Peptides against a protein of PDB entry 6PSE. Designs and how they scored, part 23

Target 1, 78 residues: chain A of PDB entry 6PSE
Amino acid sequence: PSEEEEYARLVMEAQPEWLRAEVKRLSHELAETTREKIQAAEYGLAVLEEKHQLKLQFEELEVDYEAIRSEMEQLKEA

## One batch from the design tools (peptide; aimed at target 1 I38 A41 L45, target 1 (a further copy) Q39)

Design b2_p18_4_s4 (made by RFdiffusion4, then SolubleMPNN; from b2_p18_4 with P1M R6K S12K R15K)
Fold by OpenDDE base, seed 4:
Order: C-alpha cells, then sequence, then structure tokens
Structure b2_p18_4_s4 (fold): chain B 78 residues (1-78), chain C 78 residues (1-78), chain A 18 residues (1-18)
C-alpha cells in the first residue's frame, strides 16, 4: 500500500486519543505552513515592488542616455 | 472563550467520527497550503531573477551613460 | 531582508518540498 493508504488506515483504526493528537499536530503544521506561505508572498511582493522601482529608474536613465547619445551622434556626423 | 479555546474544547469532546473527519479536513488544507507555499516560493525566485537581470542591465547602461556624459562634459569645458 | 536572504528563504521552502 502507498503511504497515503497506510496513513488512511491508521486514521481509520486510531483511538480518539491518537486522533486528537493528530488534529493538534496537523493544526500546528497548518499554522506554520500558512505563516511560511504568507511570508513567501510578502517577500515576493517586496521584490516585485523593488523591481518596479528599478524599472522606472532604468527607463528614466534610458531617456537621458538616448538624449546624450543622440547629441553625440549628431556631433560626430557634423 | 477565544475561538482557539472553543476549538480546543470541540476537539476534546468530539467523537471519533468527527475527529477522523477533522484529520481529513486538516490534511487537505495542509496539502493545499503547502502547494501554495511552494508556488509562492517559486514565484518569488522568478521575480528575484528578473530583478537581478534588470539590475545588470541598469548597471550596464549606467556605465555607458557615464562614459558619454563624461565625454560630453569634457567637450563643454573645452 | 536582503535579496539573498529572501532567495535563501524561497530555496529552503522548495528544498523542503522535494
Amino acid sequence: as target 1 above (78 residues)
Amino acid sequence: as target 1 above (78 residues)
Amino acid sequence: MSDEEKRAFFEKILKEAE
């Protein structure tokens, strides 16, 4: 049997005391996993914001660069 | 009592059938939350990579910009 | 947190999922 099937059987045959303990365990793991999920999402959003700000800066620099580049190119062509 | 205390009492007083159902529910939620956590982490890494690549591009542009800016400034001072 | 720390956090999550 798969681990899942074995676990299912365990749950089916378990006494109330074990079941209560398992509920407690699962609740704890769920809480921890949820916290980690949220934290991961928060970090991801932070990075997105940072990337966005960087992109804005990049675009501004591109504008300035192209202006100077164009001027320089014109001077070279003259 | 807090919701947590009420839930704890519910678990303590619950019949095996309820407890088994709760184990199943929690297991399902844990699996889903775990998947979401993983997805969030994958997404976060992707954004980090994107930001990193953008930063490299930005830094390259800065170098080029400063080169032209400097040349232009020198020409103005002459 | 630095990007490196965030990366480490994400990578840890993914490693634990393996």
Scores: peptide ipSAE 0.681, ipTM 0.882, DockQ to the pose 0.955
OpenDDE base, seeds 1, 2, 3, 5: peptide ipSAE 0.680, 0.680, 0.680, 0.680; ipTM 0.882, 0.882, 0.882, 0.882

Design b2_p18_5 (made by RFdiffusion4)
Pose (drawn by RFdiffusion4):
Structure b2_p18_5 (pose): chain A 78 residues (1-78), chain B 68 residues (1-68), chain P 18 residues (1-18)
Amino acid sequence: as target 1 above (78 residues)
Amino acid sequence: LVMEAQPEWLRAEVKRLSHELAETTREKIQAAEYGLAVLEEKHQLKLQFEELEVDYEAIRSEMEQLKE
Amino acid sequence: SADKAFLEAILEREKEEE
């Protein structure tokens, strides 16, 4: 029997004391995973924002580069 | 009376939590994998930005060298 | 698929549950 069918048998045939403990155990597991899930989403928004700021800083540097480059090309007529 | 024949509710709770836990785990993993992708994207962009900085300095110094 | 709106939806849902 696989671990899944063994567990299914346990839930449908175990005593209430065991069922109560499993409810309790899963409640802790769910609370912790919900906490991890939330931190992962926050981390995503933070690095998404960092990336956004970096993109702007990059495009700003592109403009400054073009301005100097444009001037230089003009100067090569001298 | 004996509504105490209620292991059926506990069994319903075990199943409900088991499913919620599974979906929460998927969401968590999915969220983590997306976070890693953004880090990889940011890394590529940081590398490109530092390249542009160097090139920018290269032609800021190449000009100014235009000195008369 | 995961994106900014997906991450915000998780945080918004959790805020409503609180």

Design b2_p18_5_s1 (made by RFdiffusion4, then SolubleMPNN; from b2_p18_5, 9 letters changed)
Fold by OpenDDE base, seed 4:
Structure b2_p18_5_s1 (fold): chain B 78 residues (1-78), chain C 78 residues (1-78), chain A 18 residues (1-18)
Amino acid sequence: as target 1 above (78 residues)
Amino acid sequence: as target 1 above (78 residues)
Amino acid sequence: MMDEASLKAILEEERARE
């Protein structure tokens, strides 16, 4: 039997005291996991914004670099 | 009473059938929330890696830019 | 796959619960 099937059987055969404890355990884990999910989402969005800003800076530098490169090339061709 | 206190009371007074259903519900929600958490974390990590690579590229471009700038400056001074 | 919209949705869902 899979662990899931064994767990399901345990739940089916469990006494109320165990079930209450399990509800408490699961509620706690759910709360923690939810918090972690939110934190991960917030962090991910923050990093996305940072990446976006960096990309803009990079693109600006690329423009500046190409301008100088082009100027140098023109001078060399003259 | 807070919703949490009311819920706690409900759990204490609940029959086994309700408790089993609640365990099932919570287990399902926990599984879904866990999946979402993992996905969020993985996404955040991926973005972080992208940002890091972009930063390296940016720094390399800065070096190249400064090299050309310096060369241009030297030529203008000569 | 998870994307920006999905992350925003997670946060919006939580805000709606508060």
Scores: peptide ipSAE 0.368, ipTM 0.860, DockQ to the pose 0.866
OpenDDE base, seeds 1, 2, 3, 5: peptide ipSAE 0.363, 0.365, 0.367, 0.365; ipTM 0.858, 0.859, 0.859, 0.859

Design b2_p18_5_s2 (made by RFdiffusion4, then SolubleMPNN; from b2_p18_5, 9 letters changed)
Fold by OpenDDE base, seed 2:
Structure b2_p18_5_s2 (fold): chain B 78 residues (1-78), chain C 78 residues (1-78), chain A 18 residues (1-18)
Amino acid sequence: as target 1 above (78 residues)
Amino acid sequence: as target 1 above (78 residues)
Amino acid sequence: SMDEASLQAILEEERARQ
């Protein structure tokens, strides 16, 4: 039998005291995992914003680079 | 009483059938929350890698920009 | 797969729950 089937059997045959303890355990793990999920989401959004700002800076530099390149080309051809 | 205290009382007074249902509910929510946490973490790492690659490209462009700027300065001063 | 909207939804859901 799979661990899942064994766990299901355990839950079905368990006494109320075990079940209450399991509810407490699962509640704790859920709260912890929820916190970690939120932190991961916040981190992802922060990095995304940083990447966006960097992209804007990169595009601005590309414009400046092309301007200088064009000016230099004009100077060399004169 | 707080919702937490009321929930604790409910768990203490609940019948085995309710407790088994609660274990099932919490297990489902934990599995779902865990999946979302992992997905959020994977997304954050992917964006971080993209930002890193963009940073490298930006730094390369800065080097090229400074090279052209310096060359143009030399041309104008000659 | 998860995207920005999904991440924001996670945060909004939790804010609404709290």
Scores: peptide ipSAE 0.299, ipTM 0.857, DockQ to the pose 0.882
OpenDDE base, seeds 1, 3, 4, 5: peptide ipSAE 0.275, 0.299, 0.278, 0.289; ipTM 0.851, 0.857, 0.852, 0.855

Design b2_p18_5_s3 (made by RFdiffusion4, then SolubleMPNN; from b2_p18_5, 9 letters changed)
Fold by OpenDDE base, seed 2:
Structure b2_p18_5_s3 (fold): chain B 78 residues (1-78), chain C 78 residues (1-78), chain A 18 residues (1-18)
Amino acid sequence: as target 1 above (78 residues)
Amino acid sequence: as target 1 above (78 residues)
Amino acid sequence: MMDEASLRAILERERAAA
């Protein structure tokens, strides 16, 4: 039998005291995992915003670079 | 009483059938929340890598820009 | 694969549940 099938049988045959303890355990794990999920989501959004700001700065620098490159090209051709 | 205290009393007074259903519910929510947490973490790491690559490109462009700027400055001073 | 909208949805669901 799979671990899942064994766990299912355990739950079906368990006494109320075990079941109450399992509810408490699962509630605790769910709360922790939920907190971690929120933290991961917040972090991902923060990094995305940072990437966006960096991209804007990169595009501004590209414009400035092309301006100087063009000016230099004009001077060399004269 | 707080909702937490009311829930605790419910668990303490609940019949085995309700407790088994609650274990099943919490197990399902935990599995889904865990999946979402992992996906959020993976996304955050991917964006972080993209940001890092963009930063490297930005730094390369800064070097090229400063080279041309310096050359232009030298020509204008001559 | 998750995207920005999915991350925002996670946070919004949690805020609504609080």
Scores: peptide ipSAE 0.438, ipTM 0.864, DockQ to the pose 0.872
OpenDDE base, seeds 1, 3, 4, 5: peptide ipSAE 0.434, 0.438, 0.438, 0.437; ipTM 0.864, 0.865, 0.865, 0.864

Design b2_p18_5_s4 (made by RFdiffusion4, then SolubleMPNN; from b2_p18_5, 12 letters changed)
Fold by OpenDDE base, seed 3:
Structure b2_p18_5_s4 (fold): chain B 78 residues (1-78), chain C 78 residues (1-78), chain A 18 residues (1-18)
Amino acid sequence: as target 1 above (78 residues)
Amino acid sequence: as target 1 above (78 residues)
Amino acid sequence: MMNEESLRAILEEEAARA
């Protein structure tokens, strides 16, 4: 039998005391996993914001660079 | 009583049929939350890599910009 | 597929529960 089938059988045959303990265990794991999910989401959004700011800075520098490059090229052609 | 205390009482007084259903519910929610956590983490890492690549490009452009800026400044001073 | 909107949704869901 698969682990899933064995677990299902265990749940079906379990006494109330075991079932209550399992509810407690699963509740704890769910809370922990939920916290981790939230933290992952917060981190991802923070990095995304940082990337966005960097992108803006990059685009500003590109404009400045092209301006100077163009001026320099014109001076060389003259 | 808090929602947590009420839930705890419900679990303590619940029949095996309810407890089995609760185990099933919590197991499902845990699986779902785990999937979301993993997806969030993967996305965050992807964005982090994109930011890193952008940072490298930005630094390269800064070097090029400073080179041209310096050359232009020297020409103006001469 | 996970994206910015999905991440925001995670946080919004939590804010609604808390």
Scores: peptide ipSAE 0.436, ipTM 0.864, DockQ to the pose 0.878
OpenDDE base, seeds 1, 2, 4, 5: peptide ipSAE 0.432, 0.436, 0.436, 0.429; ipTM 0.863, 0.864, 0.865, 0.863

Design b2_p18_6 (made by RFdiffusion4)
Pose (drawn by RFdiffusion4):
Structure b2_p18_6 (pose): chain A 78 residues (1-78), chain B 68 residues (1-68), chain P 18 residues (1-18)
Amino acid sequence: as target 1 above (78 residues)
Amino acid sequence: LVMEAQPEWLRAEVKRLSHELAETTREKIQAAEYGLAVLEEKHQLKLQFEELEVDYEAIRSEMEQLKE
Amino acid sequence: DAERRAFFEKILEEEKEE
């Protein structure tokens, strides 16, 4: 029997004391995973924002580069 | 009276939590894998930004060298 | 990026509602 069918048999045939403990165990597991899930989403928003700021700082540098480059090309007529 | 024949509710709770835990895990993993992708994207962009800085300095100094 | 942001914001919005 696979671990899945063994567990299914345990839930449908175990005593209430065991069922209560499993409810309790899963409640802790769910609370912790919910915490991890939330931190992972916050981490995503943070790095998404960092990336956004970096993109703007990059496009700003592109403009400053073009301005200097444009003036240099003009000067090569001298 | 003996509504105490209620292992059926506990069994319903085990199943409910088991499913919620599974979906929460998928969402967590999905969220983590997205976070890694953004880090990879930011890394490529940081590398490109530092390249542009160097090139920018190269032609800020090459000009100014235009000196008369 | 918009889809990733919407995914992360959805998770935080659902948690706030609960």

Design b2_p18_6_s1 (made by RFdiffusion4, then SolubleMPNN; from b2_p18_6, 10 letters changed)
Fold by OpenDDE base, seed 4:
Structure b2_p18_6_s1 (fold): chain B 78 residues (1-78), chain C 78 residues (1-78), chain A 18 residues (1-18)
Amino acid sequence: as target 1 above (78 residues)
Amino acid sequence: as target 1 above (78 residues)
Amino acid sequence: MEEIKEFFQRILEEERKR
């Protein structure tokens, strides 16, 4: 049987004391996992914003670079 | 009492059938939340990698820009 | 990228509504 099936059997045969402990364990793990999920989302949004700002800076530099490149090319062709 | 204290009391007073149902509910929520956490982490990593690549490109462009700027400046001063 | 942003925003919105 799969671990899932074995766990299901354990839950079905468990005493109330074990079940209460399992509820407590699962509640704790759920709370921690939820917190980690939220933190990951917050961090992800921050990185997205940083990347966006970097993209804007990069695009500005590209414009400036092309301006100088074009000017240099024109001077060389003259 | 806090919601947490009320929930704790509910768990203490609950019948085995309720407890088994609660274990099932919490297990399901934990599985879903875990999946979302993992997905958030994967997305975060992807964005970080994209930002890193963009940063490298930006730095390369800065070097190229400064090279052209310097060359132009030298030509103007000659 | 927009999909990723929306995913993160959804997670935070769900938290706000809890």
Scores: peptide ipSAE 0.554, ipTM 0.867, DockQ to the pose 0.971
OpenDDE base, seeds 1, 2, 3, 5: peptide ipSAE 0.551, 0.551, 0.553, 0.550; ipTM 0.866, 0.866, 0.867, 0.867

Design b2_p18_6_s2 (made by RFdiffusion4, then SolubleMPNN; from b2_p18_6, 9 letters changed)
Fold by OpenDDE base, seed 2:
Structure b2_p18_6_s2 (fold): chain B 78 residues (1-78), chain C 78 residues (1-78), chain A 18 residues (1-18)
Amino acid sequence: as target 1 above (78 residues)
Amino acid sequence: as target 1 above (78 residues)
Amino acid sequence: MEEIRKFFEEILRKEAEA
């Protein structure tokens, strides 16, 4: 049997004391995993914001660069 | 009592059938939450990579911009 | 990118409602 099937069988045959301990274990793991999930989402949003700000700066620099490039080209052609 | 204290009491007084159902519920929620956590981490890494690539492009443009700016300034001073 | 944003926001929304 798979580990999943074996675990299911264990749960079915387990005594209340084991089951209570398992509920406690799973509750703890769920709480931790939930916290980590939330933290990952918060961090992800922060990185998205940073990327957006960088994109704005990049686009501004592109405008400035093209302005100077164009002016330089005009001077060279004169 | 707090909801947490009430839940703890419920677990202590619960019959095996309820406990088995709770183990199943918690296992399911843990699996789903774990999947979401992993997905969040993967997305976060993807955004970080995109930000990094953008940063490289920005830095390259800065170099090019400063080169043209300097050349332009020299021409104006001549 | 918008998909990713929405995914993160959904996680946080679920947390706020819990």
Scores: peptide ipSAE 0.607, ipTM 0.870, DockQ to the pose 0.968
OpenDDE base, seeds 1, 3, 4, 5: peptide ipSAE 0.607, 0.605, 0.607, 0.606; ipTM 0.870, 0.871, 0.871, 0.870

Design b2_p18_6_s3 (made by RFdiffusion4, then SolubleMPNN; from b2_p18_6, 7 letters changed)
Fold by OpenDDE base, seed 2:
Structure b2_p18_6_s3 (fold): chain B 78 residues (1-78), chain C 78 residues (1-78), chain A 18 residues (1-18)
Amino acid sequence: as target 1 above (78 residues)
Amino acid sequence: as target 1 above (78 residues)
Amino acid sequence: MEEIRAFFEAILEEERAA
């Protein structure tokens, strides 16, 4: 049997004391995992914002670069 | 009593059938939350990589910009 | 990017609603 099937059998055959302990264990793991999920989402949004700001800076520099490039081209062609 | 205390009492007083159902519920929620956490981590990494690539492009453009700026300055000062 | 943003925001919204 798979580990999942074995676990299912364990749950079916378990005494109340074990089941209560398992509920506690799972509740704890769920709480931790939920916290980690939330933190990952918060960090992800922060990085997205940083990337967005960087993109804006990049686009600004591109404009400045093209301005100078164009001026330089005109000076050299005159 | 707090909801947590009430839940704790429920678990303590619950019959095996309820406890088994609760284990199943929590297991399901844990699995889903774990999947979401992993997905969040993967997305976060992807955004970080994109940000890094953008930063490299930005730095390259900065170099090019400074080169043209310097040349332009020299031409105008001569 | 928008999909990723939406995913993160959905997680946080779910938490606020809980």
Scores: peptide ipSAE 0.562, ipTM 0.868, DockQ to the pose 0.971
OpenDDE base, seeds 1, 3, 4, 5: peptide ipSAE 0.561, 0.551, 0.559, 0.559; ipTM 0.868, 0.867, 0.868, 0.867

Design b2_p18_6_s4 (made by RFdiffusion4, then SolubleMPNN; from b2_p18_6, 8 letters changed)
Fold by OpenDDE base, seed 4:
Structure b2_p18_6_s4 (fold): chain B 78 residues (1-78), chain C 78 residues (1-78), chain A 18 residues (1-18)
Amino acid sequence: as target 1 above (78 residues)
Amino acid sequence: as target 1 above (78 residues)
Amino acid sequence: MDEIRAFFQKILDEAAAE
């Protein structure tokens, strides 16, 4: 049987004391994993915001660059 | 008592059938939360990579911009 | 990118609802 099937069998045959301990273990792991998930989401949003700000700066620089490039090209050809 | 304390009491007083059901519930939630955490991490890495690529492009443009700006300033003052 | 943002925001919204 798969590990999942074996685990399911253990749960079915387990004594109450083991089951209570398993509930405690799973609750703890769930809480930790939930915290980590939230942190990952918070970090992800922060990176998205940073990327957005960088994109805005990049677009502004592109505009300024094209302005100077155009003026430079005019001066070179004049 | 807090909800956590009440839950702890429920677990301590619970019948094996309830405990097995709770193990199943928590296992399912843990699996789902773990999947979401992993997906959040994957998305975070994708955004980081995009931000990194954008930063490289921005830095390249800054170099080019400063080169043209400097040349332009020289032409204006000459 | 919007999908990723929505995914992260969903996680945080769910957390706030708990």
Scores: peptide ipSAE 0.622, ipTM 0.873, DockQ to the pose 0.968
OpenDDE base, seeds 1, 2, 3, 5: peptide ipSAE 0.621, 0.621, 0.610, 0.619; ipTM 0.872, 0.872, 0.872, 0.872

Design b2_p18_7 (made by RFdiffusion4)
Pose (drawn by RFdiffusion4):
Structure b2_p18_7 (pose): chain A 78 residues (1-78), chain B 68 residues (1-68), chain P 18 residues (1-18)
Amino acid sequence: as target 1 above (78 residues)
Amino acid sequence: LVMEAQPEWLRAEVKRLSHELAETTREKIQAAEYGLAVLEEKHQLKLQFEELEVDYEAIRSEMEQLKE
Amino acid sequence: PTDEERRAFYESILASAE
């Protein structure tokens, strides 16, 4: 029997004391995973924002580069 | 009376939590894999930004060298 | 996925935690 069917049998046939402990165990597991899930989403928003700021800083540098480059090309007529 | 025949509720709770835990895990993993992708994207962009900085310095100094 | 989709996905997780 697979671990899944063994567990299914355990839930449908185990005593209430065991069922209560499993409810309790899963409640802790869910609370912890919910905490991890939330931190992962916050991490995503933070790095998404960092990336956004870097993109702006990059496009700003592109403009400054073009301005100097544009003036140099003009000067090569001298 | 004996509504105490109630292992059926506990069994319903085990199943409910097991499903919620599974979905929460999927959302967590999905969120983590997205976070890694943004880090990879930011890395490529940081590399490109530092390249543009060097080129920018190269032609700021090449000009200014235009000196008369 | 796009950045907009990623942001909406993360915001949806945080809104559900409220």

Design b2_p18_7_s1 (made by RFdiffusion4, then SolubleMPNN; from b2_p18_7, 7 letters changed)
Fold by OpenDDE base, seed 1:
Structure b2_p18_7_s1 (fold): chain B 78 residues (1-78), chain C 78 residues (1-78), chain A 18 residues (1-18)
Amino acid sequence: as target 1 above (78 residues)
Amino acid sequence: as target 1 above (78 residues)
Amino acid sequence: MSDEEIRAFFEAILAEAA
């Protein structure tokens, strides 16, 4: 039998005391996992914002660069 | 009593059938939450990589920009 | 996925937790 099937059998045959303990365990794990999920989401949003700001800076620099490049080219061709 | 205290009381007084159902419920929620956490982490990493690539491009452009700027300044001062 | 979709995903997680 798979581990999942074995676990299912254990739950089915378990005493109330074990079941209560398992509820407690699962509740704890769920709480921790939920917190980690939230943290991951918060971090992800922060990185997205940083990337966005960097993109804006990059685009500004591109504009400035092209302006100078164009001026330089004009000088060389004149 | 708080909701947490009420829930704790419920678990304490619950029948085995309810407890087994609760184990199943919690297991399901944990699995889903875990999947979402993993997905969030993966997205976060992807965004980080994109930001990193953008940063590299930005730094290259800065170097090129400064080179042209310097050349232009030399021409104007000569 | 687009940044917008990723953003929406993260925001949905946070909204659910709130």
Scores: peptide ipSAE 0.651, ipTM 0.876, DockQ to the pose 0.987
OpenDDE base, seeds 2, 3, 4, 5: peptide ipSAE 0.651, 0.651, 0.650, 0.650; ipTM 0.876, 0.877, 0.877, 0.876

Design b2_p18_7_s2 (made by RFdiffusion4, then SolubleMPNN; from b2_p18_7, 7 letters changed)
Fold by OpenDDE base, seed 4:
Structure b2_p18_7_s2 (fold): chain B 78 residues (1-78), chain C 78 residues (1-78), chain A 18 residues (1-18)
Amino acid sequence: as target 1 above (78 residues)
Amino acid sequence: as target 1 above (78 residues)
Amino acid sequence: MSDEEIRAFFERILAEAA
């Protein structure tokens, strides 16, 4: 059987003391994993915002660059 | 008592059938939360990489912009 | 995935935790 099937069997055959300990263990792991998930989401949103701001700056610089490039090209050819 | 204290008491007083069901519930929630955490991390890394590439492009454009700006300023003043 | 989809995913996670 798979580890999952073996675990399921263990839970079915377990004494209340083991089950209570397992509930405590799983509750703790769930709380920690939930915290980590939230932190990952918060960090991800921060990076997304930074990327967005950078993209806006990049696009603005592209516009300014093309303006100067065009003016420069005119000055060189005049 | 807090909800956490009430839950802890419930676990202590629970029958094996309830405890097994709670282990199953918590195992499922942990698995789902873990999957979401991993996915959040993967998305975060993808956005980070895109931001990094954008930053490199932005820095290259800044160099090119300053070069043209400087040359333009020289042409205007000459 | 688009940035909008990724944003929605993160916001969903945070909304569920609130």
Scores: peptide ipSAE 0.667, ipTM 0.878, DockQ to the pose 0.984
OpenDDE base, seeds 1, 2, 3, 5: peptide ipSAE 0.666, 0.667, 0.666, 0.665; ipTM 0.877, 0.877, 0.877, 0.877

Design b2_p18_7_s3 (made by RFdiffusion4, then SolubleMPNN; from b2_p18_7, 10 letters changed)
Fold by OpenDDE base, seed 4:
Structure b2_p18_7_s3 (fold): chain B 78 residues (1-78), chain C 78 residues (1-78), chain A 18 residues (1-18)
Amino acid sequence: as target 1 above (78 residues)
Amino acid sequence: as target 1 above (78 residues)
Amino acid sequence: MSDEEIEAFFKAILEEAK
């Protein structure tokens, strides 16, 4: 049997004291994991925003670069 | 009493059948939350890598831009 | 996934947490 099946059997055969302890354990782990998930999402959004701003700056610089490149090409040919 | 205190009391007074159901519920929620956390972390890493590559490209373009700007300034003054 | 999809994913997590 898989670990999942063995765990399911354990839960089915468990005494109330074990079950209460398991509820407490799982509740704690769920709270911690939820907090970590939220932090990951907040951090991810921050990085996305930073990347977006950087992309806008990059695109602006590309436009400026092409403008100067074109002007310089004209100056070199004239 | 807070909802947390009320929940704690419920767990303490609960029958085995309710406790088993609660273990199952919490296990499911923990599994889902863990999956979401992992996925959030993976997406965050991907965005970070993309931002890093974009930053490198931006810095390279800045160098190229300054080179052309300087050369053009010299051409305009000469 | 696009950045917009990733953003939506993160926002969904935060909205669920409210």
Scores: peptide ipSAE 0.640, ipTM 0.875, DockQ to the pose 0.983
OpenDDE base, seeds 1, 2, 3, 5: peptide ipSAE 0.638, 0.638, 0.638, 0.637; ipTM 0.874, 0.874, 0.874, 0.874

Design b2_p18_7_s4 (made by RFdiffusion4, then SolubleMPNN; from b2_p18_7, 7 letters changed)
Fold by OpenDDE base, seed 2:
Structure b2_p18_7_s4 (fold): chain B 78 residues (1-78), chain C 78 residues (1-78), chain A 18 residues (1-18)
Amino acid sequence: as target 1 above (78 residues)
Amino acid sequence: as target 1 above (78 residues)
Amino acid sequence: MSDEEIRAFFEAILKEAE
């Protein structure tokens, strides 16, 4: 039997004291995992914002670069 | 009493059938939350990698820009 | 996934937590 099937059997055969302990354990793990999920989302949004700002800076530099490149090319051709 | 205290009392007074159902519920929520956490982490990493690549491109452009700027400045001063 | 889709995913997580 799979671990899942074994666990299911354990839950079905367990005494109330074990079940209460398992509820407590699962509640704790859920709370921790939820906190970690939230933290990951917050961090992800921050990185997205940073990437966006960097992209804007990059695009601005591209414009400035092309302006100078064009001016230089015109001067060399004259 | 807080919701937490009320829930704790409920768990203590609950019958085995309710406790088994609660274990199942919490297990399901934990599995879903875990999946979401993992996915959030994966997305966050992907965005970080994209930001890093963009930063490298930006730095390369900065070098090229400064080269042209310097050349242009020298030509104008001559 | 696009950045917009990723953003929406993160925002959904945070909204659920509220």
Scores: peptide ipSAE 0.657, ipTM 0.877, DockQ to the pose 0.988
OpenDDE base, seeds 1, 3, 4, 5: peptide ipSAE 0.657, 0.656, 0.657, 0.655; ipTM 0.877, 0.877, 0.877, 0.877

Design b2_p18_8 (made by RFdiffusion4)
Pose (drawn by RFdiffusion4):
Structure b2_p18_8 (pose): chain A 78 residues (1-78), chain B 68 residues (1-68), chain P 18 residues (1-18)
Amino acid sequence: as target 1 above (78 residues)
Amino acid sequence: LVMEAQPEWLRAEVKRLSHELAETTREKIQAAEYGLAVLEEKHQLKLQFEELEVDYEAIRSEMEQLKE
Amino acid sequence: SERETEIEAFLAHVEEET
């Protein structure tokens, strides 16, 4: 019997004391995972923002580079 | 009376939580894998930004060297 | 409440991409 069918048999045939403990155990597992899930989403928004700021800082540097480059090309007529 | 024959509710609760836990785990893992992808994207972009900085300095100094 | 809306909208967006 696989671990899944063994567990299914446990839930349908175990005593209430065991069922109460499993409810309690899963409640803790769910609360912790919900906490981890939330932190992972926050981490995503933070790095998404960092990336956004970096993109802007990059495109700003592109403009400053083009301005200098444009002036140099003009000067090579001298 | 004996509504105390209620292991059926506990069993319903075990199943409900087991499913919620599974979906929450999927959402968590999905969220983590996305966070790693953004880090990889940001890394590529940081490398490109530092390249542009060096090139920018290269032609800021190459000009200004235009000195008369 | 806004924070939670953002987190839910982020997780929905990640799910759509997946």

